# Peptides against a protein of PDB entry 8PQO: the designs that were tried, part 56

Target 1, 252 residues: chain A of PDB entry 8PQO
Amino acid sequence: VLLKEYRVILPVSVDEYQVGQLYSVAEASKNETGGGEGVEVLVNEPYEKDGEKGQYTHKIYHLQSKVPTFVRMLAPEGALNIHEKAWNAYPYCRTVITNEYMKEDFLIKIETWHKPDLGTQENVHKLEPEAWKHVEAVYIDIADRSQVLSKDYKAEEDPAKFKSIKTGRGPLGPNWKQELVNQKDCPYMCAYKLVTVKFKWWGLQNKVENFIHKQERRLFTNFHRQLFCWLDKWVDLTMDDIRRMEEETKRQ

## One batch from the design tools (peptide; aimed at target 1 Q21 V25 H224)

Design b1_p25_7 (made by RFdiffusion4)
Pose (drawn by RFdiffusion4):
Structure b1_p25_7 (pose): chain A 252 residues (1-252), chain P 25 residues (1-25)
Amino acid sequence: as target 1 above (252 residues)
Amino acid sequence: DQHRESHLYEIGVYVFNLLFEHDLE
């Protein structure tokens, strides 16, 4: 099983990231016809354990209505049921994604620490030493064009071409992280996203784990580029504003 | 951090494709 820690250094604060990430998930999913239908909340409750106080959820995403009929007929029982178990104690969160048919043999776990630093901490997740020694640290720079697939590139989602009206932040150059250390004002943070991918069937552990990690890096990059370029849309929102928009979207 | 439903959809389709290719073999 392969583990990688993706460090996403951002010119926002940890407080700002919480609101921005929630807004961005909802906004990026705003054009998807077929969003919300098929989402099933099995469990939604508070939890507390040794310093980590938060909210636990168990949700199922039924894909039967979103795939062609032949896919629904051919799919082994439960293969189209995606389970997501989430522990949200921001600035720490853990999510575990499984497939009902694959049980625990296919698993994607993301454990994230959101810290007010420039991604300089080592083993921020406090792994056992030997296990930590086998974790590759992968840095994601949202200003670096070379880290974006050309088919994914969109000028309107390019931090190198965006300046915030409300904050004046951006555009981001190759020295933006260096100018953060030399700066006393603009906030910054790093999301330490430790990703574990497990595929235990058919001897395809390596191929699937690598494919999933490459896709997770692409998604983390594109997502956070979008998040920064949407600063003007969400930076003035509070958490109460986010919860209100959630209840609003709940009516339908 | 939350996941976009499109990401979970892609995971599910990808798992289905792996299962379908295994049955063909």

Design b1_p25_7_s1 (made by RFdiffusion4, then SolubleMPNN; from b1_p25_7, 18 letters changed)
Fold by OpenDDE base, seed 5:
Structure b1_p25_7_s1 (fold): chain B 252 residues (1-252), chain A 25 residues (1-25)
Amino acid sequence: as target 1 above (252 residues)
Amino acid sequence: MELLESYLEDLGKFYVNILLEQKKK
């Protein structure tokens, strides 16, 4: 098991982020080849547990059409079905990813707290001390181009070049986080993303777990760069606007 | 946070490769 807590600092408020995240997810999905093909939604309903209220979703990602034929033919039964269970109670969110074939031998859990701080809170997810001492804190700097793969880089999604016309935020220089503290008019937040990866196959645990973390970090980095650079597109939207957009998309 | 399809594809391909390697042993 490998645990890392990714801390993504953004020059947006927690309230703004709720809109921006939903918009950016939708936008990114539209831009992807396939447009969510192979996704089966099993459950999408509100939940209430221990005072936590939110939306629960259970999705299956069928990868059969996304891999070469020979891979599909050789893959064990259930190996190409990925289950995603998500509890979205913003500002808290939990996602659990499993596979039908691997069962308990494979787990990706992503727990996120969105806090109005600069990533200074320790153990925000309230792990036991013994577990917490094994968690690596990883800071993602959305302005740092060196953290972005060349193949992922787009100038229009570079926070170091982008300036929001509507808010005046950006571009983000090398010391933008330090400068942010002195800018009372600019909100900020941190997404604390605790990622737990388990791959319980002898000899492959470290390789697979590290690979998955690398992919998660890549995803978080690119996504939040987009989110910030798309600020002018979503900053004036309300949650009601987002809900309407989602409903309209479902009808198409 | 909803997973992107492209991310899942990459993860899935890697996963399948691992499975195939183990199956050959």
Scores: peptide ipSAE 0.236, ipTM 0.821, DockQ to the pose 0.621
OpenDDE base, seeds 1, 2, 3, 4: peptide ipSAE 0.210, 0.210, 0.199, 0.227; ipTM 0.806, 0.806, 0.798, 0.815

Design b1_p25_7_s2 (made by RFdiffusion4, then SolubleMPNN; from b1_p25_7, 19 letters changed)
Fold by OpenDDE base, seed 5:
Structure b1_p25_7_s2 (fold): chain B 252 residues (1-252), chain A 25 residues (1-25)
Amino acid sequence: as target 1 above (252 residues)
Amino acid sequence: MELLESYLESLGKFLVDILLEKKKL
């Protein structure tokens, strides 16, 4: 088991982020080939548990049509079916990813708290002290180009170059986080993303767990760079606007 | 947060690679 807490600081409010996240997920999905083909929604319902109220979703991603033929031929039954269970109770979210073939031998859990701070809270997910000792805190700086792979880099998605016309936020210089403290009119937040990766196959545990974390970090970095650079596209939208857009997309 | 298809594709390919590696062990 390998646990890391990724802390992503953004010059947006927690309330703004709720809109921006949904917009950016939708926009990123449109830019991908396949437009949601192979996604089966098993459950999409409200839930209430222990005072937590939100939306529960269970999706199956069928990757058979998304991988090369040779991969499909080599993959055991169920190996290309990924289950995603998500509990969305913003500002809290939990996602659990499993695979039909690997069963209990494979687990990715992502638990996120969105807080109006600069990533200074310790153990926001309230782990047991012994478990918390094993969690590495990883700060993601969306302005740091060195954290971005060359193949992923786009100038139009560079927070160090982007300036929001609507809000005046950006560009983000090397000390942008420290400067936020002095800018009373600029909101900020941190997404605390606790990622738990479990892979029980002997001899491959460390390799797989480290690889998954590397991919998650890459995803979080690129996504939040996009979210910020798309600020002018979503900052004037309401949650009702987002819901309408989602409904229109489902009818297409 | 919904997973991007590109990430899932990469994950799927990686999982297959791991399966193949296990068969060689």
Scores: peptide ipSAE 0.323, ipTM 0.858, DockQ to the pose 0.658
OpenDDE base, seeds 1, 2, 3, 4: peptide ipSAE 0.059, 0.083, 0.319, 0.058; ipTM 0.669, 0.743, 0.856, 0.688; seeds 2, 4 fail the geometry check

Design b1_p25_7_s3 (made by RFdiffusion4, then SolubleMPNN; from b1_p25_7, 18 letters changed)
Fold by OpenDDE base, seed 1:
Structure b1_p25_7_s3 (fold): chain B 252 residues (1-252), chain A 25 residues (1-25)
Amino acid sequence: as target 1 above (252 residues)
Amino acid sequence: MEILESYLRDLGLFYVGLLLDAALK
């Protein structure tokens, strides 16, 4: 098991981020070839547990159409079905990813708190002290080009070049986070993403767990760079606008 | 998280690769 807490600081408010996240997800989905294909929504309902109110979703990602025929024919039953269970109680969210074939030998859990701070809180997910000692805190700087793979880099998605017309935010220079501390007019938040990865196959555990974390970090970095650089596209949107976009995405 | 959809597909392909590797050994 490998745990890392990714801390993504953004020059947006917690309330703004909710809109921006939903917009960016919808936009990214539209740009994907075959987006939504093979996704089955089993459950989508409100929930209430331990004072937490939100939306619970259970999705199955069927990968049968995404692999070669010979792989599909040889794959064990359930091996090509990925389950995603999500509890969305913004500003808190939890996602659990499992596979039918791997059962308890495979787990990806992503727990996110969105806080109006600069990533300074320790153990925001309230882990036991012994467990927290084994968590690596990883800061993602959306303005740091060195954290972006060359093949992923796009100038139009570079926070160090982007200037928001509607809000005046950006571009983000090398010391943008420190400057943000001294600015009272610009909102800020941190997404604390605790990622738990378990892959219990002998000889492959460390390799696969580290690989998954590498991919998660890459995903978080690119996504939040997009989210910020698309600020002018979503900052004035309402939740009704977002719902319409989501519906259109589902039809594609 | 919906942002994981593309990643999950990629992870699935990686997982299939692991299955193939195991089958070929």
Scores: peptide ipSAE 0.038, ipTM 0.695, DockQ to the pose 0.654
OpenDDE base, seeds 2, 3, 4, 5: peptide ipSAE 0.048, 0.032, 0.033, 0.032; ipTM 0.697, 0.667, 0.680, 0.678; seeds 2, 3 fail the geometry check

Design b1_p25_7_s4 (made by RFdiffusion4, then SolubleMPNN; from b1_p25_7, 17 letters changed)
Fold by OpenDDE base, seed 4:
Structure b1_p25_7_s4 (fold): chain B 252 residues (1-252), chain A 25 residues (1-25)
Amino acid sequence: as target 1 above (252 residues)
Amino acid sequence: MELLESYLKDLGLFLVNILLEQKLL
């Protein structure tokens, strides 16, 4: 098991982020492949538990048609069926990804708290001390180009170059986080993303777990760079506007 | 090993899409 807590600091408020996240997801999804087909929605309902209110979803992703033939041929029964259980109760969300074949030997869990701070809270997910001591805190700096793969880099998605016309935020210089503290009119937040990866396969555990974390980090980095650089596109949108955009995206 | 790596790469890409589809980023 490999646990990392990714802390993404953004010069937006928690409330703004809710809009920005949904907008950016919708926008980014337009350019991605593999969604929609092969998705079975088992559950999609509101939930309320322990004071947490949100939407619960259980989906199965059938990947048989999404992987190369050789993978399909080699994959054991159930290996290409991925279950996703998600609890979305912004500013908290949890996603649990499992596989029918590997059962308890495979787990990806992503738990996110969005807090109006600069990533200074320790153990925001309230892990047991024994578990928490094994968590690596990883700070993602959206302005740090060195954290971006060359193949992922786009100048229009570079927070170090972007200037928001509507808000005046940006560009984010090397010391932007320190400077942000002194900017009383600029909101900020941190997305605390605790990622738990378990891949219990002899000889491959560390390799696969690290690989998955690398992919998650890459995703978080790129996504939040986009989110910030698209600030002027979403900052004035309402949740109703977002819903309309989502509907439009589904039609494409 | 190469086959597994290829599978994992595909899985990684798919996971990205899953997270995007679920609006969980």
Scores: peptide ipSAE 0.128, ipTM 0.763, DockQ to the pose 0.049
OpenDDE base, seeds 1, 2, 3, 5: peptide ipSAE 0.046, 0.138, 0.091, 0.049; ipTM 0.683, 0.767, 0.746, 0.670; seeds 2, 3 fail the geometry check

Design b1_p25_8 (made by RFdiffusion4)
Pose (drawn by RFdiffusion4):
Structure b1_p25_8 (pose): chain A 252 residues (1-252), chain P 25 residues (1-25)
Amino acid sequence: as target 1 above (252 residues)
Amino acid sequence: VLKRAVVLYALYKGFMETKYHRAAA
């Protein structure tokens, strides 16, 4: 099983990231026809354990209505049921994704620490030493064009071409992280996203774990580029504003 | 073979479904 820690250094504060990520998830999913239908909340409750106080949820995403009929007929029972178990104690969160048919043999776990630093902490998740020694640290720079697939590139989602009206932040050059250390004002943070991918069937552990990690790096990069370029849309929102927009979207 | 291909296709679709949740994690 392969583990990688993706470190996403951002010119926002940890407080700002919480609002911005929630807004961005909802906004990026605004054009998807077929969003919200098929989402099933099994469990939604508070939890507390040894310093980590938060909210636990168990959700199921039924994909039967979203795939062609033949896929629904051919799919083994439960293969189209995606389970997501989430522990949200921001600035820490854990999510575990499984497939009902694959049980625990296919698993994607993301554990994230959101810290007010420049991604300089080592083993921020406090792994056992030997296990930590086998974790690759992967840095994601949202200003680096070379880290974006050409088919994914969109000028309107390029931090190198965006300046915030409300904050004046951006555009981001190759030295933006260096200018953060030399700066006393603009906030910054790093999301330490430790990703574990497990695929235990058919001897395809390596191929699937690698494919998933490459796709996770691509998604983390594109998502956070979008998040920064949407600063003007969400930077003035509070958490109460976010909860209100959630209840609003709940009516339908 | 067909059964396995269908499982992999279903896992991919599942992977794409929760993509933003994982990205914002």

Design b1_p25_8_s1 (made by RFdiffusion4, then SolubleMPNN; from b1_p25_8, 15 letters changed)
Fold by OpenDDE base, seed 2:
Structure b1_p25_8_s1 (fold): chain B 252 residues (1-252), chain A 25 residues (1-25)
Amino acid sequence: as target 1 above (252 residues)
Amino acid sequence: DLEKLVVLYALQLGLEAVSYQLAGS
């Protein structure tokens, strides 16, 4: 098991981020070929547990149409089915990814707290001290180009070049975080993403777990660069606007 | 082991498929 807490600092408020996140997920998914094919929604309902109130979703991603025929023929039962269970109680979110074939030998868990700070809180997820000692804290700087792969880089999604017309935020220079503290009118937040990766195949555990973390870090970096650079597209939207957009997308 | 390689390939494709949803988690 490999745990890392990714801390993503953004020059937006916690309330703004809720809209921006939903917008950016929707926008990014539209650009992905084959989006929505093979996705089965088993459950989509409100939940209440231990004072946490939100929306619970259970989805199955059927990969049979996304693999070559010979892979489909060789794949053991359940290997091409990915389960996603998500508890969305913003500003807290939890997502669990499993595979039917791997059962308990594979797990990806992402737990996120969105806080109005600069990523300074320790153990925001309230892990036991012994467990927390094994968590690596990783800061993601959306303005740092060196953290972006050349193949992923787009100038229109570069926070160091982007300036929001609607809010005046940006561009983000090398010391943007320090400058943000001195700007009383600019909101800020941190997404604390605790990522747990479990892969219990002897000889491959560390390699696969590290690989998955590398992919997640890449994902978080690119996504939040997009989220910020798309600020003018979503900052004036309300949650009701987002809900309408989601409903319209489902009808297409 | 060919079966293990197929499973690993499936997991990789699966993670790519759910990536944007995970980003929004």
Scores: peptide ipSAE 0.566, ipTM 0.944, DockQ to the pose 0.850
OpenDDE base, seeds 1, 3, 4, 5: peptide ipSAE 0.557, 0.555, 0.558, 0.560; ipTM 0.941, 0.941, 0.942, 0.942

Design b1_p25_8_s2 (made by RFdiffusion4, then SolubleMPNN; from b1_p25_8, 15 letters changed)
Fold by OpenDDE base, seed 5:
Structure b1_p25_8_s2 (fold): chain B 252 residues (1-252), chain A 25 residues (1-25)
Amino acid sequence: as target 1 above (252 residues)
Amino acid sequence: DLELEIVLLALKKGLDAVGYELAGA
């Protein structure tokens, strides 16, 4: 098992981020071809547990169309089915990814707190001290081009070049995080993403767990660069606007 | 191990498919 807490600092408020996140997920999903194919929504309902109130979603990703025919023919039962269980109680969110074939031997869990700070809180997810001491804190800087793979880089999604017309935020220079403290009119937040990865396969657990973390870090980096650079597209939207957009997308 | 290779491929494709939702998780 490998745990890392990714801390993503953004020059947006927690309230703004709720809209921006939903918009950016929807926008990014539209840009991917075949994203809806093979996705089955089993459950989508409100939940209340231990004072946490939100929306619970259970999806199955059927990957049969995403692999070569010979893989589909040879795949063990359940190997090509990925389950996603999500508890969305913004500003808290939890997502659990499992595979039917691997059962308890595979887990990706992402627990996120969105806080109006600069990523300075320790153990925001309230882990036991023994567990917390093994968690690596990883700061993602959305303005740092060196954290972006060349194949993922787009100039229109570069926070170091982007300036929001509507808000005046950006471009983000090398010291943008330090400068935020001095800019009283610019809101900021941190997404604390505790990522737990388990891949129980003798001799490969560390390799695969590290690989998955590398992919998650890449994903978080690219997504939040997009989210910021799309600020002018979503900053004036309300949650009602987002809900309407989601309903319209479901009817298409 | 063919089973392992299939599982790893499935996980990779699964992570790609879930990717944006995980980013927003």
Scores: peptide ipSAE 0.568, ipTM 0.944, DockQ to the pose 0.823
OpenDDE base, seeds 1, 2, 3, 4: peptide ipSAE 0.032, 0.520, 0.034, 0.526; ipTM 0.654, 0.932, 0.664, 0.934; seeds 3, 4 fail the geometry check

Design b1_p25_8_s3 (made by RFdiffusion4, then SolubleMPNN; from b1_p25_8, 18 letters changed)
Fold by OpenDDE base, seed 4:
Order: sequence, then C-alpha cells, then structure tokens
Structure b1_p25_8_s3 (fold): chain B 252 residues (1-252), chain A 25 residues (1-25)
Amino acid sequence: as target 1 above (252 residues)
Amino acid sequence: DLEKEIILQALLEGYNAVQYELAGT
C-alpha cells in the first residue's frame, strides 16, 4: 500500500472551485477523443451515512475500446471494466476504484477535502497516527513548470503566463502563494487529495503503486493548471449554470 | 502469469486514458 496526500493550492475559493471543477471536468472530457465513451452509470442517488450527506455514484468504465484487440480477445469478462464508486459530499469527496479481475489485489482510493487554506493542515483526513506517518505529503504547484511533462505542457494552460481578465488573478510567479496571503481580495484554497493505492501482486507492488501515483500526480497537476487557466470561462457561472450545461450535455 | 501482466498493463493504460473522466474525484 502506498499513500500520498497531494495538496493542490489554488487562488480560488472553495465555492468557486466547485464550479470550476465541474466545468473543467466537462471541458477536459470534451477535449479528449472518445470522452464519455464506455461509461455506464449504474447508480446515481443521494446518500446519507454517518452524518455525511451527498451524492453516491457507481460507474463502470468499459475499457474495451481503449485496449488493443488482442487484449480484448484474451481478457476475461470484467477484466477491462473499472468500477468507480464515488461519494460526493462537497467539499468532501471519496472515490474508490476497483476491478473485478484484480479483486482485492487492486484498489485506488481518492479522498479529497477542499479547505480554504494554503495546504497547512496535517492529517485532514483523520488517519490513525500509524497510518499517517506513512503518508507522503506532495505539494503540487500549478505554477511550477518543472512539475509538468514536456508532452503535457501548453502555453495556454500555463498559470505562470495566464492573466484572468475577469478576476485579475495571475500570472502566478514563483512566490505567488506567499504573495497571495497579502492579497486580501484574492481567495485561496487547497485540495487535499489523499490517494491510497494498493496492488498486492508479488514483485509488482511497488512498481504498480508508484506508477499509479505518478499518473495521479500528472492528472492533478494538469487538471488544476487547466482549471486555473480556464478561470475566465467558469468564474461567472453558477452551480445552476453548470447543472443546466450537464443536463444539456446528457440530452445530446 | 503473462496473461495477467498483459491485462494489468492494459488496465493501467486504459485507466490512464479515462482519468480525465475521473478528474471530478
């Protein structure tokens, strides 16, 4: 098991982020060829558990179209299906990703708290001390180009170059976080994303776990760079606007 | 064993391919 807590600081409010996240997910999905293809929604319902209220979703991502033909031919039924169970109680979210073929040998869990701070809270997910001591805190700086793979870099998605016309936020210089605290009118937040990766196959545990974390970090980095650089596109939208957009998309 | 590794690799690549759909997590 490998645990890392990715802390993504953003010059947006927790409330803004809710809109921005949904917008950016939708936009990013549209930009990907075959976005949304092979996604089956099994459950989408409100839940209440231990005082937590939110929306529960169970989705299956069918990866058959995403893998080579020979793999599809030899893969057992369900082997290329990813089950995503998500409990969305913003500003808290928990997602569990499993695969029937891997059974208990494979787990990705992503638990996110969105807090109006600069990533300074320790153990925001309230892990046991023994577990918490094994968690690496990883700060993602969306302005740090060195954290971005060359193949992923786009100038139009570079927070160090972007200036929001609507909000005046950006560009984010090397000391943007320190400067942010002195800008009373600029909100900020941190997404604390605790990622638990479990892969039990002997000889491959560390390799696979590290690989998945690498991919998660890459995703979080790129996504939040996009989210920020798309600020002018979503900052004036309301949750109702987002809901309407989502409904319109579903109808298409 | 080889089959398992092939499937695993495909799964991981497939997961990577759909990560943006999971980005709302």
Scores: peptide ipSAE 0.457, ipTM 0.902, DockQ to the pose 0.604
OpenDDE base, seeds 1, 2, 3, 5: peptide ipSAE 0.454, 0.456, 0.446, 0.456; ipTM 0.900, 0.899, 0.895, 0.900

Design b1_p25_8_s4 (made by RFdiffusion4, then SolubleMPNN; from b1_p25_8, 15 letters changed)
Fold by OpenDDE base, seed 2:
Structure b1_p25_8_s4 (fold): chain B 252 residues (1-252), chain A 25 residues (1-25)
Amino acid sequence: as target 1 above (252 residues)
Amino acid sequence: DLKKQIVLLALKKGLEAVSYELAGT
């Protein structure tokens, strides 16, 4: 098992982020080829548990169309089915990814708290001390180009070049986080993403777990660079606007 | 082991497929 807490600091408020996140997910989904194919929604309902109130979703991703025919024919039962269980109780979110074939030998869990701070809270997910000492804290700086792969880099999605017309935020220089503290009118937040990866195949555990973390870090970095650079597209939207957009997309 | 290779491929493709959802978590 490999645990890392990714801390993503953004010059937006927690309330703004809720809109921006939903918008950016929708936009990113549109850009993904073959998005939505083979996705089965089993459950989509409100939940209440231990004072947490939100929306619970259970989806199955059927990957049969994403692999060659010979792979599909030889694949063990359940190997091509990925389960996603998600609890969305913003500002808290949890997602669990499993595979039917792997059962308990594979797990990806992402737990996120969105806080109005600069990533200074320790153990925001309230782990036991023994567990917390094994968690690596990883800061993602959306303005740091060196954290972005060349193949992923787009100038229009570079926070170091972007300036929001609507809010005046940006561009983000090398010391933008320190400068933010002195700007009383600019909101800020941190997304604390605790990522747990488990892969219990002997000889492959460390390799696969590290690979998955590398992919997640890449994902979080690119996504939040997009989220910030798309600020002018979503900052004036309301949650009701987002809900309408989602409903319109489902009808298409 | 062919089965293991297939599963690893499936997991890779699966992570790609759910990436946009994971970004929104």
Scores: peptide ipSAE 0.637, ipTM 0.956, DockQ to the pose 0.802
OpenDDE base, seeds 1, 3, 4, 5: peptide ipSAE 0.632, 0.633, 0.634, 0.636; ipTM 0.955, 0.956, 0.956, 0.956

## One batch from the design tools (peptide; aimed at target 1 I97 T98)

Design b1_p26_1 (made by RFdiffusion4)
Pose (drawn by RFdiffusion4):
Structure b1_p26_1 (pose): chain A 252 residues (1-252), chain P 26 residues (1-26)
Amino acid sequence: as target 1 above (252 residues)
Amino acid sequence: PLENMTERAFWMVTITLTNYVLDKLL
């Protein structure tokens, strides 16, 4: 099983990231016809354990209505049921993704610490020493064009070409992280996203774990580029505004 | 909520179905 820690250094505060991430998930999914239908909330409750107080959810995403009929007929029972178990105690969160048919043999776990630093902490997740020694740290720079697939590139989602009206932040150059240390005003944070991928079937552990990690890096990069370029849309929102927009979207 | 949940869901399904069909053919 391969573990990697993706460190996403951002020119926003931790408080700002919480609102921005929630807005961005909802906004990026605004053009998807077939969103919300098939989402099943099994469990939604508060929890508390040794300093981590938060909200636990168990949700199922039924993909039967979103794939071709032959895929639905051919799919082994439960293969189209995606389970997500989430513990949200921001600035810490953990999510575990499984497939009903694969049980626990196919597992994607993301454990994230959101910290007001420049990604300089080591083993922020407090792993056992030997296990930590086998975790690759991967840095994601949202201003670096070379970290973006050409097919994914969009000028309107490029931090190198965006300046915020409300904050004046951006555009981001290659020295933006350096200018953060020399700056006393603009906020910054790092999301330490420790990703564990397990695939235990058919001896394909290595191939699938690598494919999933490459796709997770691509998604983290594109998502956070979008998040920064949308700073004018969400930076003035509070958490109450987010909850209100959630209830609003609940009516339909 | 986790971002890009749809892509991950479709990856898990595609990987499972591709390998299940190949195991039955073999």

Design b1_p26_1_s1 (made by RFdiffusion4, then SolubleMPNN; from b1_p26_1, 15 letters changed)
Fold by OpenDDE base, seed 2:
Structure b1_p26_1_s1 (fold): chain B 252 residues (1-252), chain A 26 residues (1-26)
Amino acid sequence: as target 1 above (252 residues)
Amino acid sequence: MLPNLMEIAFLMLNITLENYLKKLEE
């Protein structure tokens, strides 16, 4: 089991982020081929548990079309079905990913707190001390180009070049976080993403767990760079606007 | 849509199992 807490600091408010995240997810999905293909939504309903109230979703990702033919032919039953259970109680979210074949031997859990701070809180997910000491905190700086793979880099999605016309935010220089503290008019937040990865397979556990974390970090980095650079596209939208957009997309 | 759900969706869209397997062989 490998645990890391990714802390993504953004020059947006927690309330703004809720809109921006949903918009950016939708936008990014449109730009990718095969979006929604092989995705089955089993459950999508409100939930209330232990004082947490939000939306629960259960989706199955059928990966048969996402793998080479020989893999599909040789894969054990259920091995290409990924279950995603998610609890969205913004500003808290939890996602649990499992596989039908591997059962308890495979787990990806992502727990996110969105806080109006600069990533300074320790153990925001309230882990036991013994567990917390094994968590690596990883800061993602969306302005740091060195954290972006060359193949992922796009100038139009570079926070170090982007300036929001509507808000005046950006571009983000090397010391943007320090400068942000002195800017009373610019909101900020941190997404604390505790990622737990378990892949219990002798000889491959560490390799796979590290690989998954590497991909998650890559995803978080690229996504939040996009989110910021698309600020002018979503900053004036409301949650109701987003909901309407989602409903319209479902009808198409 | 759920934020963390979409994170996985993006992961699945951008990373094929084939690529994953290739990385495991490295």
Scores: peptide ipSAE 0.035, ipTM 0.660, DockQ to the pose 0.196
OpenDDE base, seeds 1, 3, 4, 5: peptide ipSAE 0.028, 0.029, 0.028, 0.028; ipTM 0.637, 0.631, 0.640, 0.640

